Peptides against a protein of PDB entry 1Y74. Designs and how they scored, part 17

Target 1, 57 residues: chain A of PDB entry 1Y74
Amino acid sequence: LGLERDVSRAVELLERLQRSGELPPQKLQALQRVLQSRFCSAIREVYEQLYDTLDIT

## One batch from the design tools (peptide; made by RFdiffusion4, then SolubleMPNN)

Design b2_p13_6_s3 (from b2_p13_6, 5 letters changed)
Fold by OpenDDE base, seed 3:
Structure b2_p13_6_s3 (fold): chain B 57 residues (1-57), chain A 13 residues (1-13)
Amino acid sequence: as target 1 above (57 residues)
Amino acid sequence: EEVERLRRLLEEA
């Protein structure tokens, strides 16, 4: 699964958007905090474990 | 724009 990579890429893109000043940073920063949260990481881990076990193509 | 760059990358995922 590329999910860890995709989440890391999403965080990188949110950081670039915050630095560009094109959008109000507060909501972007809140989304980044959610993606980096222990909760999101735990859900990702469960998802990756289930996906690897069930071999859902 | 960096917003447009984000959109393109989300469309490719």
Scores: peptide ipSAE 0.024, ipTM 0.504, DockQ to the pose 0.117
Fold by OpenDDE base, seed 1:
Parts: structure tokens; sequence; C-alpha cells
Structure b2_p13_6_s3 (fold): chain B 57 residues (1-57), chain A 13 residues (1-13)
């Protein structure tokens, strides 16, 4: 599903923003940690399972 | 520039 790719791309962009110094790095790093968290991964997995179930129906 | 790139990708998702 596109969601894993989109989350990975969002993390990559947050890393670039942290390196550019255009924005305060702490909030960007906190958001990156949330997106990479087991909690966010579990929500993604549930979403993917529901999507797959609905696509098979 | 990188902020605008992030915005565009979030709008396309």
Amino acid sequence: as target 1 above (57 residues)
Amino acid sequence: EEVERLRRLLEEA
C-alpha cells in the first residue's frame, strides 16, 4: 500500500528539513519519532489490514 | 523550498 512509502518519504523530508536549519529541529525530530514509533506502525498495519479486507470484498 | 516540497507531497497523498 502507498502509506508505507508515503510515511518513509515524510520521514526523509523531515530529515532534510532538520539539516537545512529552516525550522526548529526539535519539533521536526519529535514528529519523525512519532512517524517511526511502534504506535504509528501499529495504526498503519491496522489501516492496511482494513484496506485489504475492504478491497477483497 | 523543502517545506513547500513536504506540503506538495502531503497534498498528493
Scores: peptide ipSAE 0.025, ipTM 0.516, DockQ to the pose 0.125
Fold by OpenDDE base, seed 4:
Structure b2_p13_6_s3 (fold): chain B 57 residues (1-57), chain A 13 residues (1-13)
Amino acid sequence: as target 1 above (57 residues)
Amino acid sequence: EEVERLRRLLEEA
């Protein structure tokens, strides 16, 4: 599963968008904080475990 | 723009 990598890439892209000034930075920063939260990481780990067990294609 | 680059990357995933 590439989900950890994809979340890390999404955070990197949100940081670039915040620096570009093309969008209001506060909402982008809030989304970045959610993606980096312990809660989001725990949900990701559960999803990865279920995917590996159930072969959800 | 960086927004359109992000959109394309999310559509390809």
Scores: peptide ipSAE 0.024, ipTM 0.492, DockQ to the pose 0.117
Fold by OpenDDE base, seed 5:
Structure b2_p13_6_s3 (fold): chain B 57 residues (1-57), chain A 13 residues (1-13)
Amino acid sequence: as target 1 above (57 residues)
Amino acid sequence: EEVERLRRLLEEA
């Protein structure tokens, strides 16, 4: 699973969008904080472990 | 446009 990479890429893209000024930065920053949260990381880790164990195709 | 760039990158993932 590339979820860690995809989440890291999503955060990078949200940082670029915030710097472009094309969108109100507050909601983008809030989404970035959610993706970087310990909660999101813990859910991702559990999901990756379950996927590797159960081979949920 | 950076929103359209983000859209393209998400469609490729």
Scores: peptide ipSAE 0.022, ipTM 0.497, DockQ to the pose 0.107

Design b2_p13_6_s4 (from b2_p13_6, 6 letters changed)
Fold by OpenDDE base, seed 3:
Structure b2_p13_6_s4 (fold): chain B 57 residues (1-57), chain A 13 residues (1-13)
Amino acid sequence: as target 1 above (57 residues)
Amino acid sequence: EEVERVRRLLEEA
């Protein structure tokens, strides 16, 4: 699964949006904090392990 | 706009 790469890309895009000043940064920063949280990382790891094991097509 | 650039990049994923 490319989920780690996709999360990293989502964070990069959120950082660009925050720097543009075109949107209120608070909600974008809150979403970035969720994606970078230990909780999100732990859920991602479990999901990747289960997906690779169960071959959920 | 950077918002519209990000939207296009998300539509291509």
Scores: peptide ipSAE 0.022, ipTM 0.470, DockQ to the pose 0.110
Fold by OpenDDE base, seed 5:
Structure b2_p13_6_s4 (fold): chain B 57 residues (1-57), chain A 13 residues (1-13)
Amino acid sequence: as target 1 above (57 residues)
Amino acid sequence: EEVERVRRLLEEA
């Protein structure tokens, strides 16, 4: 699963959007904080482990 | 437009 890479890419894209000033930064920053949270990382790790074990297509 | 640039990058993933 590329979820770690995809989350890291999503954070990078959110940082670019925040720097552009084209959108209100507060909601983008809040979403970035959620994606970088220990909770989100823990859920991702559990999901990756279950996916690798159960081969849930 | 940066939103459209991000949209294109998401469509390539």
Scores: peptide ipSAE 0.022, ipTM 0.471, DockQ to the pose 0.100; fails the geometry check
Fold by OpenDDE base, seed 4:
Structure b2_p13_6_s4 (fold): chain B 57 residues (1-57), chain A 13 residues (1-13)
Amino acid sequence: as target 1 above (57 residues)
Amino acid sequence: EEVERVRRLLEEA
């Protein structure tokens, strides 16, 4: 399960979008803050633990 | 545009 990598990639892409100016940066920055939050990280860790324990194939 | 580049990258993942 590569959720940490995928979240890190999503944050990188959001930073690129903010710098391009093609979209209003405030909503992109708010989404980046959510993805980098301690709450999102804790939910990801629980999900990864459940996925490793439960063969969700 | 960068938005369309990001969209394509998300569809390929």
Scores: peptide ipSAE 0.021, ipTM 0.469, DockQ to the pose 0.111
Fold by OpenDDE base, seed 1:
Structure b2_p13_6_s4 (fold): chain B 57 residues (1-57), chain A 13 residues (1-13)
Amino acid sequence: as target 1 above (57 residues)
Amino acid sequence: EEVERVRRLLEEA
């Protein structure tokens, strides 16, 4: 499913934004931490399971 | 410039 790739890409883009210094890094880092959190991963897994279940139906 | 690069990459996804 595209979500794991999309989340990984979103994290990569947030790391680039943090390195550029064009934006305050703290909020970008907080968003990165949310996307990499166990909570976000658990929601992604539930979404992937529901999608796989609905695609088989 | 990097912010605009990230915006373009998000619009392509």
Scores: peptide ipSAE 0.022, ipTM 0.473, DockQ to the pose 0.114

Design b2_p13_7_s1 (from b2_p13_7, 10 letters changed)
Fold by OpenDDE base, seed 5:
Structure b2_p13_7_s1 (fold): chain B 57 residues (1-57), chain A 13 residues (1-13)
Amino acid sequence: as target 1 above (57 residues)
Amino acid sequence: DAAEAALARLLAE
């Protein structure tokens, strides 16, 4: 699971969109703050652990 | 731009 990589890529895309000015930057910045929050990091770690445990291959 | 198009594709999946 590349969830950490996917979150990092989502943050990179949000930063590019904020610089382009095509979309209102305030909501994009708020979403970036949520994705980089301690809460989202803790959820990500739980998900990664659950998938590693449940991935019965 | 390419970032907007990428996000639009992710939301359409």
Scores: peptide ipSAE 0.026, ipTM 0.561, DockQ to the pose 0.145
Fold by OpenDDE base, seed 1:
Structure b2_p13_7_s1 (fold): chain B 57 residues (1-57), chain A 13 residues (1-13)
Amino acid sequence: as target 1 above (57 residues)
Amino acid sequence: DAAEAALARLLAE
């Protein structure tokens, strides 16, 4: 499932945006922390299990 | 700008 890759890519893009200074870095950093949290990983695993069970391609 | 556009595209998929 592309979710792990997409989350990793989103984090990379957030880090670039934080360095560019075009946007307030605090909110971007907070979002990055959420995406890298155990909570987000647990939710991702639940989604992956659901997709496996439902065989949604 | 390019990173913002790329993030927006990623979130839209």
Scores: peptide ipSAE 0.030, ipTM 0.582, DockQ to the pose 0.139
Fold by OpenDDE base, seed 3:
Structure b2_p13_7_s1 (fold): chain B 57 residues (1-57), chain A 13 residues (1-13)
Amino acid sequence: as target 1 above (57 residues)
Amino acid sequence: DAAEAALARLLAE
C-alpha cells in the first residue's frame, strides 16, 4: 500500500496550502498535526498489517 | 490552487 507515501504527500500539500493563504490555515494545520501524529502512524501500521493478511485478491 | 487540485487528486485515488 502506498499509504505512507500518500500521507507524506498529503502533509506536503497541506503545508503548501497553509503558505498560499488561499484557505484559512488553522484547520489545515490541525489536519497536518493529525496526519503526523503517533496515533495516525500506529493506525496506519495496523491497517497495513491487516491489509497484508486479508488481501486475498 | 495547484496544491488544492493535487490534494483532491490524491484523495480520489
Scores: peptide ipSAE 0.027, ipTM 0.583, DockQ to the pose 0.137
Fold by OpenDDE base, seed 4:
Structure b2_p13_7_s1 (fold): chain B 57 residues (1-57), chain A 13 residues (1-13)
Amino acid sequence: as target 1 above (57 residues)
Amino acid sequence: DAAEAALARLLAE
């Protein structure tokens, strides 16, 4: 499942955007914190388990 | 711009 990889890539891109200063960093940092939160990780794990069980292609 | 465009592409997939 690409979800963990996609989340990691999204976080990397958010960090780059914060450093570039093109956008207000506070909202980007808040989004990064949400994506790295325990809640987001738990939802991801459940989703991945369901996907493995249901074999949804 | 490049990171923003890449993020937008990732979200569109």
Scores: peptide ipSAE 0.027, ipTM 0.580, DockQ to the pose 0.143

Design b2_p13_7_s2 (from b2_p13_7, 11 letters changed)
Fold by OpenDDE base, seed 3:
Structure b2_p13_7_s2 (fold): chain B 57 residues (1-57), chain A 13 residues (1-13)
Amino acid sequence: as target 1 above (57 residues)
Amino acid sequence: DAAEARLAALLAA
């Protein structure tokens, strides 16, 4: 799974959007905090393990 | 912006 890579890229893009000022930054920053949280990382790891076990497609 | 378009493409994949 490229989920870890996709999350990292999403965070990078959110940071750029916050700096551009074209969108209200508050919700973008909140989403970034969620994506970088220990909880999100733990859930991602569980999901990846289940994906490998169940071969979800 | 290019960042918005890239994020949208990422989420749609």
Scores: peptide ipSAE 0.034, ipTM 0.575, DockQ to the pose 0.132
Fold by OpenDDE base, seed 5:
Structure b2_p13_7_s2 (fold): chain B 57 residues (1-57), chain A 13 residues (1-13)
Amino acid sequence: as target 1 above (57 residues)
Amino acid sequence: DAAEARLAALLAA
């Protein structure tokens, strides 16, 4: 499971999109803040642990 | 652009 890597890549892409100006930056910035929040990190960690132990796929 | 497409692909996976 590469969820941490995927989240980091998503943040990188959001930063590029904000700089391009093709989309309104406020919602993109808000999403980036959520993805980088302590809450999102904690949820991700729990999900990864459950995925590894329960094999929910 | 390419960044939008890649983000969309990540969200759809």
Scores: peptide ipSAE 0.036, ipTM 0.575, DockQ to the pose 0.133
Fold by OpenDDE base, seed 1:
Parts: structure tokens; sequence; C-alpha cells
Structure b2_p13_7_s2 (fold): chain B 57 residues (1-57), chain A 13 residues (1-13)
């Protein structure tokens, strides 16, 4: 399970897309804020704990 | 671009 790394990579890619100007940056920035929020981090941690316990495939 | 394609691939995995 590499969810933390995948989220970090998604944020990095969103930052690159915002700097490129190819897409309207506002919605990309909003998504970045969600992915970096305490709520999203808490949900991720719960998911990772459940994944380890239940062996969700 | 490459970043958009990489993000799409990450979301599809």
Amino acid sequence: as target 1 above (57 residues)
Amino acid sequence: DAAEARLAALLAA
C-alpha cells in the first residue's frame, strides 16, 4: 500500500499543471487543498489501518 | 502534457 506516496505524487503533478497554465488553475488548486487537508490525511490513515487489518483486495 | 497524462494514469490505477 503506497497511498501516502500516491497522494504526494498527485499533489506534485497538480502543482506542475497549475504552473503550466494549460488548464484553469483554480479547480486544480482546490483539489490540491483537499488532498493536503487534515480530513483527507485522517481518512487515509483510517483506510491504511483497515487495509492492513482486513487485507482488502 | 506529460504531467496530465501521468495524473490520469495514477487515477486509473
Scores: peptide ipSAE 0.036, ipTM 0.576, DockQ to the pose 0.137
Fold by OpenDDE base, seed 4:
Structure b2_p13_7_s2 (fold): chain B 57 residues (1-57), chain A 13 residues (1-13)
Amino acid sequence: as target 1 above (57 residues)
Amino acid sequence: DAAEARLAALLAA
């Protein structure tokens, strides 16, 4: 399980895309805000805890 | 461009 790492990498890539100007920045910034939100982080933590408990393979 | 490709790869995983 590497969900935290994947989310962090996604945010990094979104920041680079916003700086490059190749894509409209507004939706990229909105997505970044969602991924960095306290709510998203809390849901991720719950998911990871459940994953560890249930041993999903 | 490279960042876009990397993000696309993440979404496809």
Scores: peptide ipSAE 0.036, ipTM 0.576, DockQ to the pose 0.140

Design b2_p13_7_s3 (from b2_p13_7, 9 letters changed)
Fold by OpenDDE base, seed 5:
Order: sequence, then C-alpha cells, then structure tokens
Structure b2_p13_7_s3 (fold): chain B 57 residues (1-57), chain A 13 residues (1-13)
Amino acid sequence: as target 1 above (57 residues)
Amino acid sequence: SEAEARLQELLAR
C-alpha cells in the first residue's frame, strides 16, 4: 500500500491549493494539519498493519 | 483546478 505516498501527495496538493487562492485557505490548512499529524500517521500505520494481516484486496 | 482534480482522483480511489 502506498498510503504514505498518497497522504504526502494529498498534502502537496493542499499546499498548492492554499497558494493558488482558489479556495478559502483556512479549511485546507486545517486538513493539511490533520494529515500531517502524528495521529493520522498512527492511524495509517494501524491500517497498513491490518491490511497486511487481513490481506484485504 | 488541476490540484483540485488530482486531489479528488486521490480521494476517490
């Protein structure tokens, strides 16, 4: 699973959106902070471990 | 708009 890569890409896209001014930046910044949080990383790690264990297709 | 589209593609997987 490339979830770490996908989260990193999502953060990159959120940063671009914030710089473009196409959308109000406050909610985008809040989402970026969530995605970069230790909590999100821990949840991702748990998910990846479960995926490996359960062999989810 | 491109970043929005790419973000939506990522989220829709």
Scores: peptide ipSAE 0.031, ipTM 0.514, DockQ to the pose 0.134
Fold by OpenDDE base, seed 3:
Structure b2_p13_7_s3 (fold): chain B 57 residues (1-57), chain A 13 residues (1-13)
Amino acid sequence: as target 1 above (57 residues)
Amino acid sequence: SEAEARLQELLAR
């Protein structure tokens, strides 16, 4: 599971999209802020731990 | 754009 990497990549792409001006930047910036929040990081950490423990795959 | 396509690829997983 590479959720941390995926989140980091998502943030990078959101930053590029904001700079390109191809899309309205406000919602992109809001999403970026959520993804970089302490809350999101904490939830991600819990999810990753639970996933490792409860791996049903 | 390239960034849009890559973001879609990531989010579609």
Scores: peptide ipSAE 0.034, ipTM 0.523, DockQ to the pose 0.133
Fold by OpenDDE base, seed 4:
Structure b2_p13_7_s3 (fold): chain B 57 residues (1-57), chain A 13 residues (1-13)
Amino acid sequence: as target 1 above (57 residues)
Amino acid sequence: SEAEARLQELLAR
């Protein structure tokens, strides 16, 4: 299970895209804020607990 | 860009 790592990598890539100027940064920044929100973190933690319990493959 | 390509790889797996 690598959700925390995947989210961190997604945020890193969004930050790079915001700095490149290739795309309007506002929606990218909004997505980054969602991924770093307490709500998203709580959902991730619930998923990780379920994964550990159910051994989802 | 490289960042776009890597983001696509992350989302597509």
Scores: peptide ipSAE 0.034, ipTM 0.519, DockQ to the pose 0.136
Fold by OpenDDE base, seed 1:
Structure b2_p13_7_s3 (fold): chain B 57 residues (1-57), chain A 13 residues (1-13)
Amino acid sequence: as target 1 above (57 residues)
Amino acid sequence: SEAEARLQELLAR
């Protein structure tokens, strides 16, 4: 799946967007915090486990 | 921006 990689990439891109100043940084930072939260990590882990079990292609 | 374009590319999958 590579969800961890995709989340990490999304966070990297959000950090770049925050530094660019093209967009209001507050909401981008909030989204970054959500993506890095224990909640999202736990949901990702459950999703990955279910994906492996259900063999979703 | 490039970052925005790459984020959209990632989300379009």
Scores: peptide ipSAE 0.035, ipTM 0.525, DockQ to the pose 0.134

Design b2_p13_7_s4 (from b2_p13_7, 6 letters changed)
Fold by OpenDDE base, seed 5:
Structure b2_p13_7_s4 (fold): chain B 57 residues (1-57), chain A 13 residues (1-13)
Amino acid sequence: as target 1 above (57 residues)
Amino acid sequence: EEEEERLERLLAE
């Protein structure tokens, strides 16, 4: 699992979209905040640990 | 549609 990398990439793309000004930034920024939240990070870590242990295919 | 095209370009980078 490369979830940490994928989340980081998603945040990077959201930042680029926000800078372009083509879309209303509020919802993009809100999504970025969720992805960068401690809650999301904690869930990701738990999921990665479970995946490594149980190999949930 | 332009926003979608921009996202597609970003995903290709």
Scores: peptide ipSAE 0.020, ipTM 0.489, DockQ to the pose 0.398
Fold by OpenDDE base, seed 3:
Structure b2_p13_7_s4 (fold): chain B 57 residues (1-57), chain A 13 residues (1-13)
Amino acid sequence: as target 1 above (57 residues)
Amino acid sequence: EEEEERLERLLAE
């Protein structure tokens, strides 16, 4: 499961959007903080561990 | 529209 990669890509896109100034950055920054939070990372790890265990392709 | 086009460009990278 490429979930870590997808989350990293989402953060990258959010950072680019924030730097553009085309959108109000506050909500984008808040979403970035959620995606980078310890809680979100813990949930991601649980998902990845389950997928690794089940070997779902 | 401008923001949408920017996001589309970012997704194409």
Scores: peptide ipSAE 0.020, ipTM 0.487, DockQ to the pose 0.388
Fold by OpenDDE base, seed 2:
Structure b2_p13_7_s4 (fold): chain B 57 residues (1-57), chain A 13 residues (1-13)
Amino acid sequence: as target 1 above (57 residues)
Amino acid sequence: EEEEERLERLLAE
């Protein structure tokens, strides 16, 4: 699965947006915190395990 | 609109 990669890419994009200052950084930073949270990581891990087990395309 | 355009550019990278 590319989910871990996609989350990492999303965080990278959020960091770039925050540095640009074109958007209010607070909401972007909040989203980044969610994506990097232990909770989100745990959910991602469960999701990936399920996909590996079920062999869902 | 400029913010959207910037996001589109970032997504294309």
Scores: peptide ipSAE 0.020, ipTM 0.488, DockQ to the pose 0.479
Fold by OpenDDE base, seed 4:
Structure b2_p13_7_s4 (fold): chain B 57 residues (1-57), chain A 13 residues (1-13)
Amino acid sequence: as target 1 above (57 residues)
Amino acid sequence: EEEEERLERLLAE
């Protein structure tokens, strides 16, 4: 499970989209803030631990 | 459409 990697990639893509100026940046920035929030990180960590323990696949 | 194509290119990187 690579949720940390996937979230980091998503943030990277959002930053690129914001820098391009082709899309309104406000909603993209808001989404980036959510993905980088302590809450999102905490939920991710819990999910990863459960995944490792239960092998939910 | 241009923005969609750009996103597709970013996802392919």
Scores: peptide ipSAE 0.020, ipTM 0.485, DockQ to the pose 0.403

Design b2_p13_8_s1 (from b2_p13_8, 5 letters changed)
Fold by OpenDDE base, seed 3:
Structure b2_p13_8_s1 (fold): chain B 57 residues (1-57), chain A 13 residues (1-13)
Amino acid sequence: as target 1 above (57 residues)
Amino acid sequence: EEEALRRLQELLA
């Protein structure tokens, strides 16, 4: 499980999209804020712990 | 809310 890495990559791509100016940045920035929020990080941590414990495929 | 999240993280640590 590489969820932390995937979230970090998603944030990186959102930052590139914001810099390109091809799309209105407001919604992209809002999504980035959600992915970097303390709440999202806590939920990710819970998910990773449960995934490792339960071995969900 | 933030305290509840901290407590949850402490239990997972």
Scores: peptide ipSAE 0.034, ipTM 0.573, DockQ to the pose 0.024
Fold by OpenDDE base, seed 1:
Structure b2_p13_8_s1 (fold): chain B 57 residues (1-57), chain A 13 residues (1-13)
Amino acid sequence: as target 1 above (57 residues)
Amino acid sequence: EEEALRRLQELLA
């Protein structure tokens, strides 16, 4: 399970989009903040541990 | 909320 990696990649892409100026950055920044929030990180951790325990591929 | 999240993480660690 590579959820942490996928979230990190999503954040990287959001940062690139913000720097490009092609899109209004405010909503992109808000989404980035959600993905990097303590709450999202905690939910990710629960999810990762649950699926590691269940051995679901 | 932060306290609850910390406790949850402690249980999962």
Scores: peptide ipSAE 0.036, ipTM 0.578, DockQ to the pose 0.024
Fold by OpenDDE base, seed 2:
Structure b2_p13_8_s1 (fold): chain B 57 residues (1-57), chain A 13 residues (1-13)
Amino acid sequence: as target 1 above (57 residues)
Amino acid sequence: EEEALRRLQELLA
């Protein structure tokens, strides 16, 4: 499960969108902060651990 | 790059 990689890629894309100016940067930045929050990271880690344990495809 | 938004949506789908 590459959830950490996917989150990192999502953040990268959000940063590019913010720099392009094509979209309002404030909400993009807010979403980026959520994805980079300790809370989101903790939930991701729990999910990944459960995924590996339960072997849910 | 609206392409980045499209890729973000694809990633989340």
Scores: peptide ipSAE 0.020, ipTM 0.507, DockQ to the pose 0.231
Fold by OpenDDE base, seed 4:
Formats: C-alpha cells, sequence, structure tokens
Structure b2_p13_8_s1 (fold): chain B 57 residues (1-57), chain A 13 residues (1-13)
C-alpha cells in the first residue's frame, strides 16, 4: 500500500502548481493543508491498518 | 472525530 507516498506526491504537485502561479493559489493551498492535516493522516493510518489486516491485494 | 479515530487506532494496534 502506497497511500502515504501518494499523498506526499499529491502535496508535492500542489506545491509546484502554487509556485507556477498559473492557478489561483488559495484553493490549492487549502487542499494541501487538508492533505497534511492531523485528521487526514489519522484516517490514512486507520485505513492502512485495516488494509494490512484484511490483506486486500 | 479525531478522538474517535485515535480510539480506533488504539483498538487496531
Amino acid sequence: as target 1 above (57 residues)
Amino acid sequence: EEEALRRLQELLA
């Protein structure tokens, strides 16, 4: 399961988009904050634990 | 919700 990596990649892409200035940064920054929030990380951790237990591959 | 998630994590750990 690469969920942590995928979230990290999403954040990286959002940071690049913000730096490019091609799009209004406010919504991108808000999404980045959500993805890096304690709440989101807690949900991810629960999901990963369940995934590991159920071995859904 | 964060507290509920922490409790769930504790049960799964």
Scores: peptide ipSAE 0.046, ipTM 0.608, DockQ to the pose 0.024

Design b2_p13_8_s2 (from b2_p13_8, 4 letters changed)
Fold by OpenDDE base, seed 1:
Structure b2_p13_8_s2 (fold): chain B 57 residues (1-57), chain A 13 residues (1-13)
Amino acid sequence: as target 1 above (57 residues)
Amino acid sequence: EEEALRLLQELLE
């Protein structure tokens, strides 16, 4: 499923935005930490497993 | 880097 790739891409974009200094980095870093958390990963894995099982097109 | 924000928004759509 694209969700792992999409999360990885979102994290990459958040890292670029943090390095630019154009936006307050603290909120971007907090969002990055959430996306990389074990909790978010576990929810993603459950979602991916359910999607694969239910064959939701 | 506004491009990275736009691309992040597109990813969330």
Scores: peptide ipSAE 0.032, ipTM 0.580, DockQ to the pose 0.230
Fold by OpenDDE base, seed 4:
Structure b2_p13_8_s2 (fold): chain B 57 residues (1-57), chain A 13 residues (1-13)
Amino acid sequence: as target 1 above (57 residues)
Amino acid sequence: EEEALRLLQELLE
């Protein structure tokens, strides 16, 4: 499933935005922490398991 | 701003 890859890509993009200094880093870092949280990972795993089981085309 | 727009475009690809 693309969701793990897309979350990893979103984290990479947030790191680039933090390094550019064009935006206040605190909100970007908070969002990055949410995406990397155990809670977000657990929800992703449940979604991936349901997708594999239900064969949602 | 320009970097943020490029990164948003990359996320939507």
Scores: peptide ipSAE 0.024, ipTM 0.558, DockQ to the pose 0.272
Fold by OpenDDE base, seed 3:
Structure b2_p13_8_s2 (fold): chain B 57 residues (1-57), chain A 13 residues (1-13)
Amino acid sequence: as target 1 above (57 residues)
Amino acid sequence: EEEALRLLQELLE
């Protein structure tokens, strides 16, 4: 499933942007916290389970 | 570093 990879890539990019200091880190960190939250992970897991069950090509 | 912003934008499109 591309979703786990895409979320992991989004988090990596947010970490790079936070380390750059070119952007205010607070909003980037808030978005990273949302993506790494138990809620987001649970929704992702349900989505992945449904995707695997439905065999959506 | 602007590359990471571009790549985030491309990922969200």
Scores: peptide ipSAE 0.031, ipTM 0.574, DockQ to the pose 0.230
Fold by OpenDDE base, seed 5:
Structure b2_p13_8_s2 (fold): chain B 57 residues (1-57), chain A 13 residues (1-13)
Amino acid sequence: as target 1 above (57 residues)
Amino acid sequence: EEEALRLLQELLE
């Protein structure tokens, strides 16, 4: 499943955008915190388990 | 803006 990798990549890209200073960092940091939240991690784990069990293509 | 566009492109790959 690519979801863990894709979330990790999205967080990395948000960190790069925050460092560039081209965009207001506060909204980017808030989005990063949401993606790294226990809620998002728990939903990801449930999704990955369901995907593996149901073979949802 | 150009860096943001490059990063969005990398996310869609």
Scores: peptide ipSAE 0.025, ipTM 0.560, DockQ to the pose 0.270

Design b2_p13_8_s3 (from b2_p13_8, 6 letters changed)
Fold by OpenDDE base, seed 4:
Structure b2_p13_8_s3 (fold): chain B 57 residues (1-57), chain A 13 residues (1-13)
Amino acid sequence: as target 1 above (57 residues)
Amino acid sequence: DEEALRRLAELLA
C-alpha cells in the first residue's frame, strides 16, 4: 500500500526540514512523532484491512 | 529546505 510509503516519505521530509534549521524544529518534530505514533500505525493497519476487504482503488 | 516543504505539501494535497 502507498500509505506506509507516503508516511515514511513525509517523515523523511520532516527530518530534512528539521536539519536545515530554516523553520523552528519543535512543531516539525511533534508532527513527526504523531506520524510515527502507535495511533497512526493502528489507523494505517485499519486502512490496510479495509483495503484488503473492500479492494479500495 | 524550501523544496522539501513544497514536496511535503504536494504529498498531502
Scores: peptide ipSAE 0.044, ipTM 0.598, DockQ to the pose 0.238
Fold by OpenDDE base, seed 3:
Structure b2_p13_8_s3 (fold): chain B 57 residues (1-57), chain A 13 residues (1-13)
Amino acid sequence: as target 1 above (57 residues)
Amino acid sequence: DEEALRRLAELLA
């Protein structure tokens, strides 16, 4: 899966985009906050656990 | 960088 890794990479990219100032930062920051939220982390954890057990493939 | 945006889009796809 590597979902946690992908989320971390997404956050990193969002941070770079925000610092560049080339794009409006508000939506980028909002998305970053969502991805870093405890809720998102909890959902991700549950998803990963279920994925492992259910073998969605 | 536009490149970073593309990479982000690729991750989300």
Scores: peptide ipSAE 0.046, ipTM 0.596, DockQ to the pose 0.230
Fold by OpenDDE base, seed 2:
Structure b2_p13_8_s3 (fold): chain B 57 residues (1-57), chain A 13 residues (1-13)
Amino acid sequence: as target 1 above (57 residues)
Amino acid sequence: DEEALRRLAELLA
């Protein structure tokens, strides 16, 4: 599925927002760190396994 | 770029 791709895209967008200076970068960076965390990766892995097993449409 | 924020919101929704 596309969850890994979506997370990567989210991180990319957050990096662009940080560089633009239009928004306070600290909260954007914090969110980026969460999305790139080992915790988020572990949750994503579980989600993907469940998705494959349950064949959720 | 506010468009990036909009796209992020769409991705997360």
Scores: peptide ipSAE 0.049, ipTM 0.603, DockQ to the pose 0.231
Fold by OpenDDE base, seed 1:
Structure b2_p13_8_s3 (fold): chain B 57 residues (1-57), chain A 13 residues (1-13)
Amino acid sequence: as target 1 above (57 residues)
Amino acid sequence: DEEALRRLAELLA
């Protein structure tokens, strides 16, 4: 839950940075695409499942 | 913009 929220927030911030034009948008967009990739999503899902199972506090 | 970048860095660190 927390990781998903953080990833979503990261994507939001990347979108804002892209629109500002103060930074080269291509690398920001690339990072956004990585964070939204199926691979990243799958890893996140596995991580969250393991985290929940291990109950790390 | 700098604030957004800082917040992003804070999330990733």
Scores: peptide ipSAE 0.048, ipTM 0.600, DockQ to the pose 0.229

